# Ledger of designs, part 97: peptides against a protein of PDB entry 5NXQ

Target 1, 114 residues: chain A of PDB entry 5NXQ
Amino acid sequence: EIQIPVSMAAEEEYLRSKVLSELLTDTLENDGEMYGNENEVLAALNGAYDKALLRLFASACSDQNVEKALSLAHELKQDRALTAAVKISERAELPSLVKKINNIREARYEQQLK

## One batch from the design tools (peptide; made by RFdiffusion4, then SolubleMPNN)

Design b2_p23_4_s2 (from b2_p23_4, 8 letters changed)
Fold by OpenDDE base, seed 2:
Structure b2_p23_4_s2 (fold): chain B 114 residues (1-114), chain A 23 residues (1-23)
Amino acid sequence: as target 1 above (114 residues)
Amino acid sequence: SSMEEEKEKFLKESEEIIDETFA
């Protein structure tokens, strides 16, 4: 059986989850149609999306690729995912990345308050 | 190598963080 590298598997899951999440979001925003399970589906898709991104993020951190890691962090949707990214960055001993991700999180909080 | 082992350990710990986050 063909062994798929973890990073490649994460990339495929990320792409799939991204497309599906965007499709569902666009449907809700553009069509105005709401089904009973759509919010649950969206939450599940967002979870899978961020989970996949975080695996890519961890890989980037392991490569000491701070720029790639930061770019991936910007793509994270959920606050809990950003928190996870901070924890991963701390373990990677990348304090500059920790600060930058915390700035992302703070910026999003400020946007929610406006 | 030691470097590869450390990377593997890091990725394992990262996976644990991810799993805990989405549990």
Scores: peptide ipSAE 0.696, ipTM 0.950, DockQ to the pose 0.809
Fold by OpenDDE base, seed 5:
Structure b2_p23_4_s2 (fold): chain B 114 residues (1-114), chain A 23 residues (1-23)
Amino acid sequence: as target 1 above (114 residues)
Amino acid sequence: SSMEEEKEKFLKESEEIIDETFA
C-alpha cells in the first residue's frame, strides 16, 4: 500500500471539496430550484473544504512559510476555521500571522454588520 | 531528526485543533 503524505492527502481533499462546492454553487445559481437540503450540503462541503485548507495551513506553518499560510487563511470560509488557524499559528509561534488572521476575522465581522 | 519529530508533533497537535473545531 502506498502511503500518501499528509500534505498530499490534504491537497486532494481540498481540491475535491473545492470542485464540489463550486459545482453546487453553479447548480444553485443556474437551476434556481430549492430542494431543502442545499444549505446542509453546502455547509458540509464548506466544512470539509476548510478542514482540508487548515491541514495545508498547518503544513505551511510547520515550514515557517508565513506567506503561504496567510494565503491559505484568506481562502478559509468559516469563522471557526479562522479561529483554528489562529490557534495553529500560536502554536507555531508566528505572532505576525496571528495578527494578520485576526485582521481577516475583524474585516469579515465588519462586513457582516453592514 | 529532532526537527522532523517536532514537525510531526506540531502537525499532530494541529490535527487535534482541527478535529476539535469541527467536532
Scores: peptide ipSAE 0.693, ipTM 0.950, DockQ to the pose 0.801
Fold by OpenDDE base, seed 1:
Structure b2_p23_4_s2 (fold): chain B 114 residues (1-114), chain A 23 residues (1-23)
Amino acid sequence: as target 1 above (114 residues)
Amino acid sequence: SSMEEEKEKFLKESEEIIDETFA
């Protein structure tokens, strides 16, 4: 079989997880409860989604593509994923990216308080 | 090349960070 590069595999997983997450969210908003564990299913999907994004994020960092990395960081849903992105950026020695991602985190914290 | 090896190492370390985050 043909081996798929890590970045391509991550992109496929991202797209799959994104579609499923959006479909589930729309169903919950329009039809109410689906099952008894909607939050658990959503959390699992969001986890897979963010993991895939972080792999793409790491690839962008390795290419020193700060703008692409930042755009991907904006798509992350979970705070723990943003924390991971900061760690990856630090390892890539991209301090400007670190600051911008921390700004995203701070903005989300403020929104949660309101 | 040395640069490609460093990128591979970086990606491996990043994967470890990701795995630890979602463990």
Scores: peptide ipSAE 0.699, ipTM 0.950, DockQ to the pose 0.862
Fold by OpenDDE base, seed 4:
Structure b2_p23_4_s2 (fold): chain B 114 residues (1-114), chain A 23 residues (1-23)
Amino acid sequence: as target 1 above (114 residues)
Amino acid sequence: SSMEEEKEKFLKESEEIIDETFA
């Protein structure tokens, strides 16, 4: 059985989930006439997307690549994923990254209040 | 090496956080 490095697998999954999420989103925006569990499918795809990103994020943190980690955090869609990123950053002992990710969360909260 | 072991441990813990987040 062939072993694939975790980082490579995560990147491939990220790209796959990103493409599928974008395609489905575009379809919903353009056609708007889908039947059934469209929202559930979108949620599942978004979950897979964020999950893959977080694996890349963890890898970046392990490499002490704060800039890459922060860039990845900005790409996260769900608040729960940002929370996970904060937890991972804390364990990586990167307090500056923790602060910056929390700023992202706060900014999104403020946008929702408008 | 000790550094590699620490990284492996970190990645494992991170995976646990991720799994808990999306459980």
Scores: peptide ipSAE 0.696, ipTM 0.950, DockQ to the pose 0.805

Design b2_p23_4_s4 (from b2_p23_4, 12 letters changed)
Fold by OpenDDE base, seed 4:
Structure b2_p23_4_s4 (fold): chain B 114 residues (1-114), chain A 23 residues (1-23)
Amino acid sequence: as target 1 above (114 residues)
Amino acid sequence: SSEEEKKKKFLEEAEKIIDEEFA
């Protein structure tokens, strides 16, 4: 069976999902029109984007590259993605990274209250 | 190597975590 390296697959998916997600988001913001399943499509794209990032994040963690992992975590959009990042960091035994990601999550919660 | 195997296992676990959060 043909196996594709995780990093390569993740990078390709990330780039694809990022572009499509941004294009759709920009369109919705500019036009202010919602038709059909646009919300569902956007959610799916954002999900794919975060999933791809998380795979890159996991790779960075496996390399013990905390700075790279943290930078990737900042790019995550959904709260559930941050939760996944925390869990991955815990399994990687990177407590400092866990704390920093939790800080990101807390900061976003506080911003939502404003 | 043992290190490579550990990394592989870690990535597999990470994938499971991702799938669980996005199920």
Scores: peptide ipSAE 0.698, ipTM 0.951, DockQ to the pose 0.795
Fold by OpenDDE base, seed 5:
Structure b2_p23_4_s4 (fold): chain B 114 residues (1-114), chain A 23 residues (1-23)
Amino acid sequence: as target 1 above (114 residues)
Amino acid sequence: SSEEEKKKKFLEEAEKIIDEEFA
């Protein structure tokens, strides 16, 4: 059996989740009809998407690649994912990254308040 | 190596963090 490294597995899952999420979004935007479960499906896909990103994020942190980690954090969709990213950054002892991710979170909070 | 072990443990901890947030 082929052993797939964690990073490669995460990349595969990320790409899969991203494509599926985009396809669903495009379908909803183009068709405009709701069947009652699209939001739940989208939420599930978004969850998988963010989880995959977070695994890549953790890998980047382990490599001390702050720039890559930050770029990945910007791609996160859910607030809980940003929270996870902060916690992971703290464990990685990357305080600058922690601050930057918190800034992302705060910016999104401000947008939601409008 | 020690470094590889540390990275492995870190990734395991990260996975736990992820699971906790998405539980």
Scores: peptide ipSAE 0.701, ipTM 0.951, DockQ to the pose 0.795
Fold by OpenDDE base, seed 2:
Structure b2_p23_4_s4 (fold): chain B 114 residues (1-114), chain A 23 residues (1-23)
Amino acid sequence: as target 1 above (114 residues)
Amino acid sequence: SSEEEKKKKFLEEAEKIIDEEFA
């Protein structure tokens, strides 16, 4: 049995989760209801997607690649994922990144309130 | 190396943060 590097596994999971999440989301938005458990499936897929992204995000932080980390943060879907990204950035001692991610979160809050 | 060890520990901590947020 082969050992897959963590980074490669994260990237593969990200791509898989992204595609499946987008396909399912599009179907719900454009074609209506699918199955009775569709919301549960979406939640699971979105969770997996964000978790995969956060692992890539953490990797970028460990490399002190703030720009890459920020780009990845913009791809996060859930608010809880942004919260995780802030915490990870704090642990990485990247205060500028913390501020920028908080700005993303605040912007989404404002958009949600409209 | 020390730097590699620090990165490893950081990634482990990040994984814990992720797991806690998605628990």
Scores: peptide ipSAE 0.701, ipTM 0.951, DockQ to the pose 0.810
Fold by OpenDDE base, seed 1:
Structure b2_p23_4_s4 (fold): chain B 114 residues (1-114), chain A 23 residues (1-23)
Amino acid sequence: as target 1 above (114 residues)
Amino acid sequence: SSEEEKKKKFLEEAEKIIDEEFA
């Protein structure tokens, strides 16, 4: 049996999680509120989504593909995911990428305060 | 190769970072 490389597995999970997250969001916006554990479900889906992205991000960093890594970082939803991306970038010794991701974090923080 | 081994170790460390933030 063919074993799927880690990067390919991450892409599959990313696509799956992205679709499910978008479907749930659209349902809440267009069909009314979900009662019960909708916040927990959304958090779980977003968590899986960001984790999958971060694995792709790490792969890009390992390839020294800063442009791809930055593009992936822009797709991250949660602040904790951006924190992880910064730490991964630091480990990869990519200071320019670290700065750019921190700028994303600061921009999002400022938007939340307005 | 040595380079591939370093990349493998890096990805393992990245996974630990991810797990720590999402614990």
Scores: peptide ipSAE 0.701, ipTM 0.951, DockQ to the pose 0.858

Design b2_p23_5_s1 (from b2_p23_5, 13 letters changed)
Fold by OpenDDE base, seed 5:
Structure b2_p23_5_s1 (fold): chain B 114 residues (1-114), chain A 23 residues (1-23)
Amino acid sequence: as target 1 above (114 residues)
Amino acid sequence: DYDKELEEVVEEAEKLIKEAKEK
C-alpha cells in the first residue's frame, strides 16, 4: 500500500467528491424526483466530501492558517464534521478557531429552527 | 461506521499537527 501525502489525498478526494455531488444535484434538479438510492448516494458523497475537507482543514491548522481553516469549515455540510473540526482545532491549540466554528454550528441550529 | 471514520481523520490530524509543531 502506497501512503499518499495528506494534502494531496485531501485535494484529490475533495475535487472528486465536489464534482460528483454537483453532477448528482444537477441530475436531481433536472428530473425533479428522487429514485432508488439517490439519497443514500448523496449522503455518501457528502460524507466523503466532509472527510476530504477535514483533511484540508487539518493541513491549514498545522500551518497555523486560521483564515484558511475557517473558510474550509464554512464549506462543511454535516454538524458531526464541524464537531470533528472543533476537535482538530483544540489539538492545534487554536481557541479562537474553536469559538468561530462553534458559532457556525449555532447559526445552523438557528436556521433549522426557522 | 462514519463516526469512526471521522475519529480516524481527527487522529490523522493530530499526528500532522504534532509533526508540524516539532519542525
Scores: peptide ipSAE 0.642, ipTM 0.944, DockQ to the pose 0.818
Fold by OpenDDE base, seed 3:
Structure b2_p23_5_s1 (fold): chain B 114 residues (1-114), chain A 23 residues (1-23)
Amino acid sequence: as target 1 above (114 residues)
Amino acid sequence: DYDKELEEVVEEAEKLIKEAKEK
């Protein structure tokens, strides 16, 4: 079995998920047909997308690259994924990153209320 | 169970971070 570095595997999965999500979105915008399962497909892709991002996020945290980690956190779509990012940041002992990610969450909450 | 999958990702991350700190 081929051994692939964790970071490379994470990037590959992220790119795959991102491309598939974008292609699906474009297809729906142009054709508008997914036989009524559009939301389920999008949810599944978004879930995979966030998981892949979190693996990249973990790699950035392990490198003590707070700026990259924060940038990746901004790309997360689901709140529960942001929560996971906070947990990872805590394990990485990066309190400044924890605060910044929580700020992202709060900002999104406010946007949902308006 | 997506929540469980996220927890698994967190656990993987913790392992990665721990290994990085040991270097």
Scores: peptide ipSAE 0.643, ipTM 0.944, DockQ to the pose 0.859
Fold by OpenDDE base, seed 2:
Structure b2_p23_5_s1 (fold): chain B 114 residues (1-114), chain A 23 residues (1-23)
Amino acid sequence: as target 1 above (114 residues)
Amino acid sequence: DYDKELEEVVEEAEKLIKEAKEK
């Protein structure tokens, strides 16, 4: 079996997860189909999406590409995924990135309070 | 358990970062 570089594999998974999430959203908006499990399906897709993004994020951190890492962090949907990103940033010894991700988290908290 | 899955991703990331630093 051909071994695919980590970054390429991560990007493939991200794209797949992103497409699935978008397709489901569009389908629900256009068809109006409700079967009682849509929220659970969306949550599962969001989870997969964030995991894929985190792998891309890790790759960016390993490359010391702070700007790319930060851009990816902004795309994360769940707070617990942002927490994971902070942990990864700490391991990568990127304190500026840690601060910026925490700022993202704080901003989202404030937005939720509105 | 999703939290466990996230932890696994973090662990994978740590390994990747460590290997990158060694190069």
Scores: peptide ipSAE 0.644, ipTM 0.944, DockQ to the pose 0.817
Fold by OpenDDE base, seed 1:
Structure b2_p23_5_s1 (fold): chain B 114 residues (1-114), chain A 23 residues (1-23)
Amino acid sequence: as target 1 above (114 residues)
Amino acid sequence: DYDKELEEVVEEAEKLIKEAKEK
């Protein structure tokens, strides 16, 4: 009977995924490498994290809260997630946000080249 | 497929945005 808003559910999943991602990172740095499925585990955690963030991002866009949406976009880890954020921004008809997210993508690309 | 999952999130977002505009 109790209906949980999409934004609240997404926020809960985001917090969970964020904590797990940070814990794994700390473990790798302090306790050594996992070997074997390390990349798969990291990808899964980062994927869940980004999906949760994107749902929060969508909520912010629906509220026309561009500043909050942009802040969330900066927290996205994967380029393909940023691409998804651009698509959402386009649907929300927020051209300024589209431009700023594309700038984030370009900045990360340039950083990888150096 | 994760790309498919991301597309589903985008579709959910579009629906949410559309509904918000109608309010």
Scores: peptide ipSAE 0.644, ipTM 0.943, DockQ to the pose 0.860

Design b2_p23_5_s2 (from b2_p23_5, 11 letters changed)
Fold by OpenDDE base, seed 4:
Structure b2_p23_5_s2 (fold): chain B 114 residues (1-114), chain A 23 residues (1-23)
Amino acid sequence: as target 1 above (114 residues)
Amino acid sequence: SYDEELEEVVEEAEKLIEEQKAL
């Protein structure tokens, strides 16, 4: 069995999930077609997307690349994924990053309230 | 569940980070 480095596998999965998520989103927004399983498929794709992205985020944190980590955090879609990113940042001892990610979360909460 | 999967990712990340710190 061929073993692929974790970072490479994560990048590939991220890209694949991103493309598929974007395609589905564009279809729903552009065509307005609603089938029986679009929301379920979208949720699954977004989940895979965030999971792959978090692995990239972890790698960036491990490298102490705060700029890259923050950029990746902005791309996370689900709040629970941002929560995971905070946990990772705490373990990486990057308090500034923790604060910035929490700011992202707060901003999204405010957007939901308006 | 997906939440459990995310927790696994966090655990993987923590392991990676700690290993990197130890180098």
Scores: peptide ipSAE 0.472, ipTM 0.899, DockQ to the pose 0.836
Fold by OpenDDE base, seed 3:
Structure b2_p23_5_s2 (fold): chain B 114 residues (1-114), chain A 23 residues (1-23)
Amino acid sequence: as target 1 above (114 residues)
Amino acid sequence: SYDEELEEVVEEAEKLIEEQKAL
């Protein structure tokens, strides 16, 4: 068995889930048709994607790389994942990042109202 | 549930951060 560093494994999972999510999304947008469990697959991919991204986010916070952390937060798809990012940022004692992530959440709420 | 999975990720992250602070 080959041992792989945890951070490397997280990045691999992130990239895989990102590519699959984007490809499926593009296909659905282009075809405009649903043939089966596409919504379920998308939901599962989004979950895996956000989990992987949150681990990268945590690493960035641990490194005190606020700009990288914020960039990653913008890539999160689900509101509950943004909530998780806020909790991580609070533990990392990065109040400026907390505020900026909450701004992302507010912006998304406003977009949903339109 | 997925919410529980996210909570586990947060716990992992918090552990990582606290360990890093201790270094």
Scores: peptide ipSAE 0.476, ipTM 0.900, DockQ to the pose 0.761
Fold by OpenDDE base, seed 1:
Structure b2_p23_5_s2 (fold): chain B 114 residues (1-114), chain A 23 residues (1-23)
Amino acid sequence: as target 1 above (114 residues)
Amino acid sequence: SYDEELEEVVEEAEKLIEEQKAL
């Protein structure tokens, strides 16, 4: 059996989760209803999505590809995932990336206050 | 929990980064 690299597996899971999340979101926007557990379903999908992204993010940090890492961080949905990205960036000794991710977090906080 | 899963991802990342540093 062919052994799939971790990064490739993560990308596959990311793409799958992204497609499902977008389709579900579109359905809710168009129809406005599901089964009464839409928030739980969305949370689960977002969790899987962010987890997959974080693995890609880690790979980018390991490769010292700051541009790619930052691009991936912008795609993260949950604040707790951004927190994880900061931890990874710190371990990778990328302080500029840490600052930029914290800026993303602060911007989202401001959006929530409005 | 999901928070524990995220912590595991962080730990995996740290391992990957340290391995890469060692080349």
Scores: peptide ipSAE 0.474, ipTM 0.899, DockQ to the pose 0.780
Fold by OpenDDE base, seed 2:
Structure b2_p23_5_s2 (fold): chain B 114 residues (1-114), chain A 23 residues (1-23)
Amino acid sequence: as target 1 above (114 residues)
Amino acid sequence: SYDEELEEVVEEAEKLIEEQKAL
């Protein structure tokens, strides 16, 4: 069996999850309701999306590609995923990235207060 | 749980990072 690099495998999963998340969002915008469980489905898809994205984030951190890692962090949807990104950044010994991700979290908190 | 899944991703990341440092 052909071994696929971790980063490529993560990209595949990310793209799949992203497409599904966007498809559901578009469907909700155009058709309204699906089967009465739209919110649960959306949450599940967002979870899968963030999980896949975190694997990409981890790869970027491993490569010491801070710029790419930060860009990926901005794409994370859930706060708990940002928390995970902070943990990964700490393990990668990237304190500047830790600070920038925490700034993302703080900015989102402020937006929620508006 | 999802939190456990995220923890697993973090653990995978830790392994990846440590392996990369060891190279």
Scores: peptide ipSAE 0.472, ipTM 0.899, DockQ to the pose 0.785

Design b2_p23_5_s3 (from b2_p23_5, 11 letters changed)
Fold by OpenDDE base, seed 3:
Structure b2_p23_5_s3 (fold): chain B 114 residues (1-114), chain A 23 residues (1-23)
Amino acid sequence: as target 1 above (114 residues)
Amino acid sequence: SYDEELEEVVEEAEELIEEAKKK
């Protein structure tokens, strides 16, 4: 069995999940109908996507690459994943990033109310 | 549960960050 570096594995999973999530989303938007377990599949993909993304986010925080970390945070889909990102940012002692991620959360809350 | 999985990811991240701080 071939050993794959952890970072490469994380990126691979992220890219795979991203592509599949986008394709499924586009399909649903174009068809406008549900024919089965599409919502369940989409939810599962979103979960896997966010988990993979959070690992990349953690790596960016570890590297003190705040701009990259923030860009990745914008790509997170679920609020609970943003909460996880805040926790990671706090552990990384990046208060500016914490504030900016919370701003993302607030913006999404307002959008939901709209 | 998924929440537990996210907690595990956060824990992994914390370990990574702490190791990075040692360097």
Scores: peptide ipSAE 0.526, ipTM 0.910, DockQ to the pose 0.792
Fold by OpenDDE base, seed 5:
Order: sequence, then C-alpha cells, then structure tokens
Structure b2_p23_5_s3 (fold): chain B 114 residues (1-114), chain A 23 residues (1-23)
Amino acid sequence: as target 1 above (114 residues)
Amino acid sequence: SYDEELEEVVEEAEELIEEAKKK
C-alpha cells in the first residue's frame, strides 16, 4: 500500500467534492425541479467539501501560513466547519486567526438575519 | 456522525501541528 501525504489526500478530496458540488448545483439550477434527495446529496457533498478544506486549513496552520489559512476558512460553507477551524487555530496558537474566523462567523450570522 | 468526523479532523490537525512545532 502506498502512503499518501495528508496534503495530497486533502487536495484530491477537495477537488473531487468541489467539482461534484458544482455539477449538482448547476443541474438543479438548470432543471429547476426536485426529483429526490438532491438537497441531501448536496449537503453530504458540502460536508465532504468542508472536511477536505479543513485538512488543507490544518496544513496551512502547521506551516504558520495565516494568510492561506484565512483564505481557506472563507471557502468553508458550514458554521460547524468554521467552529472546527477555530479549534484548529487554537491548537496552532494563532489567536489572530481565531479572531478573524470568528468575524467570518459573525458576518454570516448577520447575513442570515437579513 | 458528521460532528464526530469533524472531531477526528481536528485531532488529525492537532497531531500535524504538534509535529510541525517540533521541527
């Protein structure tokens, strides 16, 4: 068995999840109809997408690349994934990143209220 | 559950970060 580096595995999963999520979204937008569990599939894909991003995020944090980490955090879709990113940032002892991710969360809360 | 999966990712991240700190 070939050991795949964490970063490579994360990138592969991210790309796969991103492509599939976009394809499903495009299909729903073009057809405009719900035939089955498309929303559940989309949610599952978004979950996998966020999980893959979090692994990339962790890699960026380990490299102390705050700018890259923050950029990746902005791409996260679910609040619980942002919460995980905060936890990872805390483990990496990057308080500035913690604050900025919490700002992302707050901004999304405000957006939901509108 | 998905929450458990996220917890596992956090744990993986913690290990990665700790190893990086040692270098």
Scores: peptide ipSAE 0.528, ipTM 0.910, DockQ to the pose 0.814
Fold by OpenDDE base, seed 2:
Structure b2_p23_5_s3 (fold): chain B 114 residues (1-114), chain A 23 residues (1-23)
Amino acid sequence: as target 1 above (114 residues)
Amino acid sequence: SYDEELEEVVEEAEELIEEAKKK
């Protein structure tokens, strides 16, 4: 069996999850064709999206590419995914990135209150 | 659960990072 490089596999999964999430969102907003489980399906797709994105984030951290890691963190949707990103940043010994990700979380909390 | 899946991703990341530190 052909072994696919980790980075390529992660990118493929991210792109697939992103496309599916966007397509589902568009369908629900424009057509409303789903019944009874829309939120559950969205949550599942968003979860897969964040999980794939976190793998890309981890790769960026391992490369010590803080700017790329931060840009990826901004694309995360769920707070629990940001929490995971903080943990990864701590393991990578990138305290500046930890602080910036926590700032993202705080900003989102404030936005939700408005 | 999804939380467990995220923990697995973090563990994978830790392994990747530790290997990178050795290079």
Scores: peptide ipSAE 0.528, ipTM 0.910, DockQ to the pose 0.788
Fold by OpenDDE base, seed 1:
Structure b2_p23_5_s3 (fold): chain B 114 residues (1-114), chain A 23 residues (1-23)
Amino acid sequence: as target 1 above (114 residues)
Amino acid sequence: SYDEELEEVVEEAEELIEEAKKK
């Protein structure tokens, strides 16, 4: 049987998770509460989203496509996912990308502080 | 845990990168 490339599988999962995350967010903004476990559901969706995105990020790094990798990093939601992206970038020996991702993290820290 | 899952993704990425370096 034909094997599905990892990148294609990751893309499908990412797109699915992205749509669901956006739909949930919109629902919470418009309708308010949902069964009382909104935070848990949102965290699960965001986790799946970031995990799928990280696989795409890894693929971009392996292809030495720094522009695509950076674009994907900007789409990551959780700080721990950005940390993972830094680790991947270091392994890929892309110091410029490491610095730019850390800048993303710092910018988000400052935004949360204010 | 989710943190462990992220570590697994990082490990997968490292393997992918190392394989790419061999080419």
Scores: peptide ipSAE 0.528, ipTM 0.911, DockQ to the pose 0.816

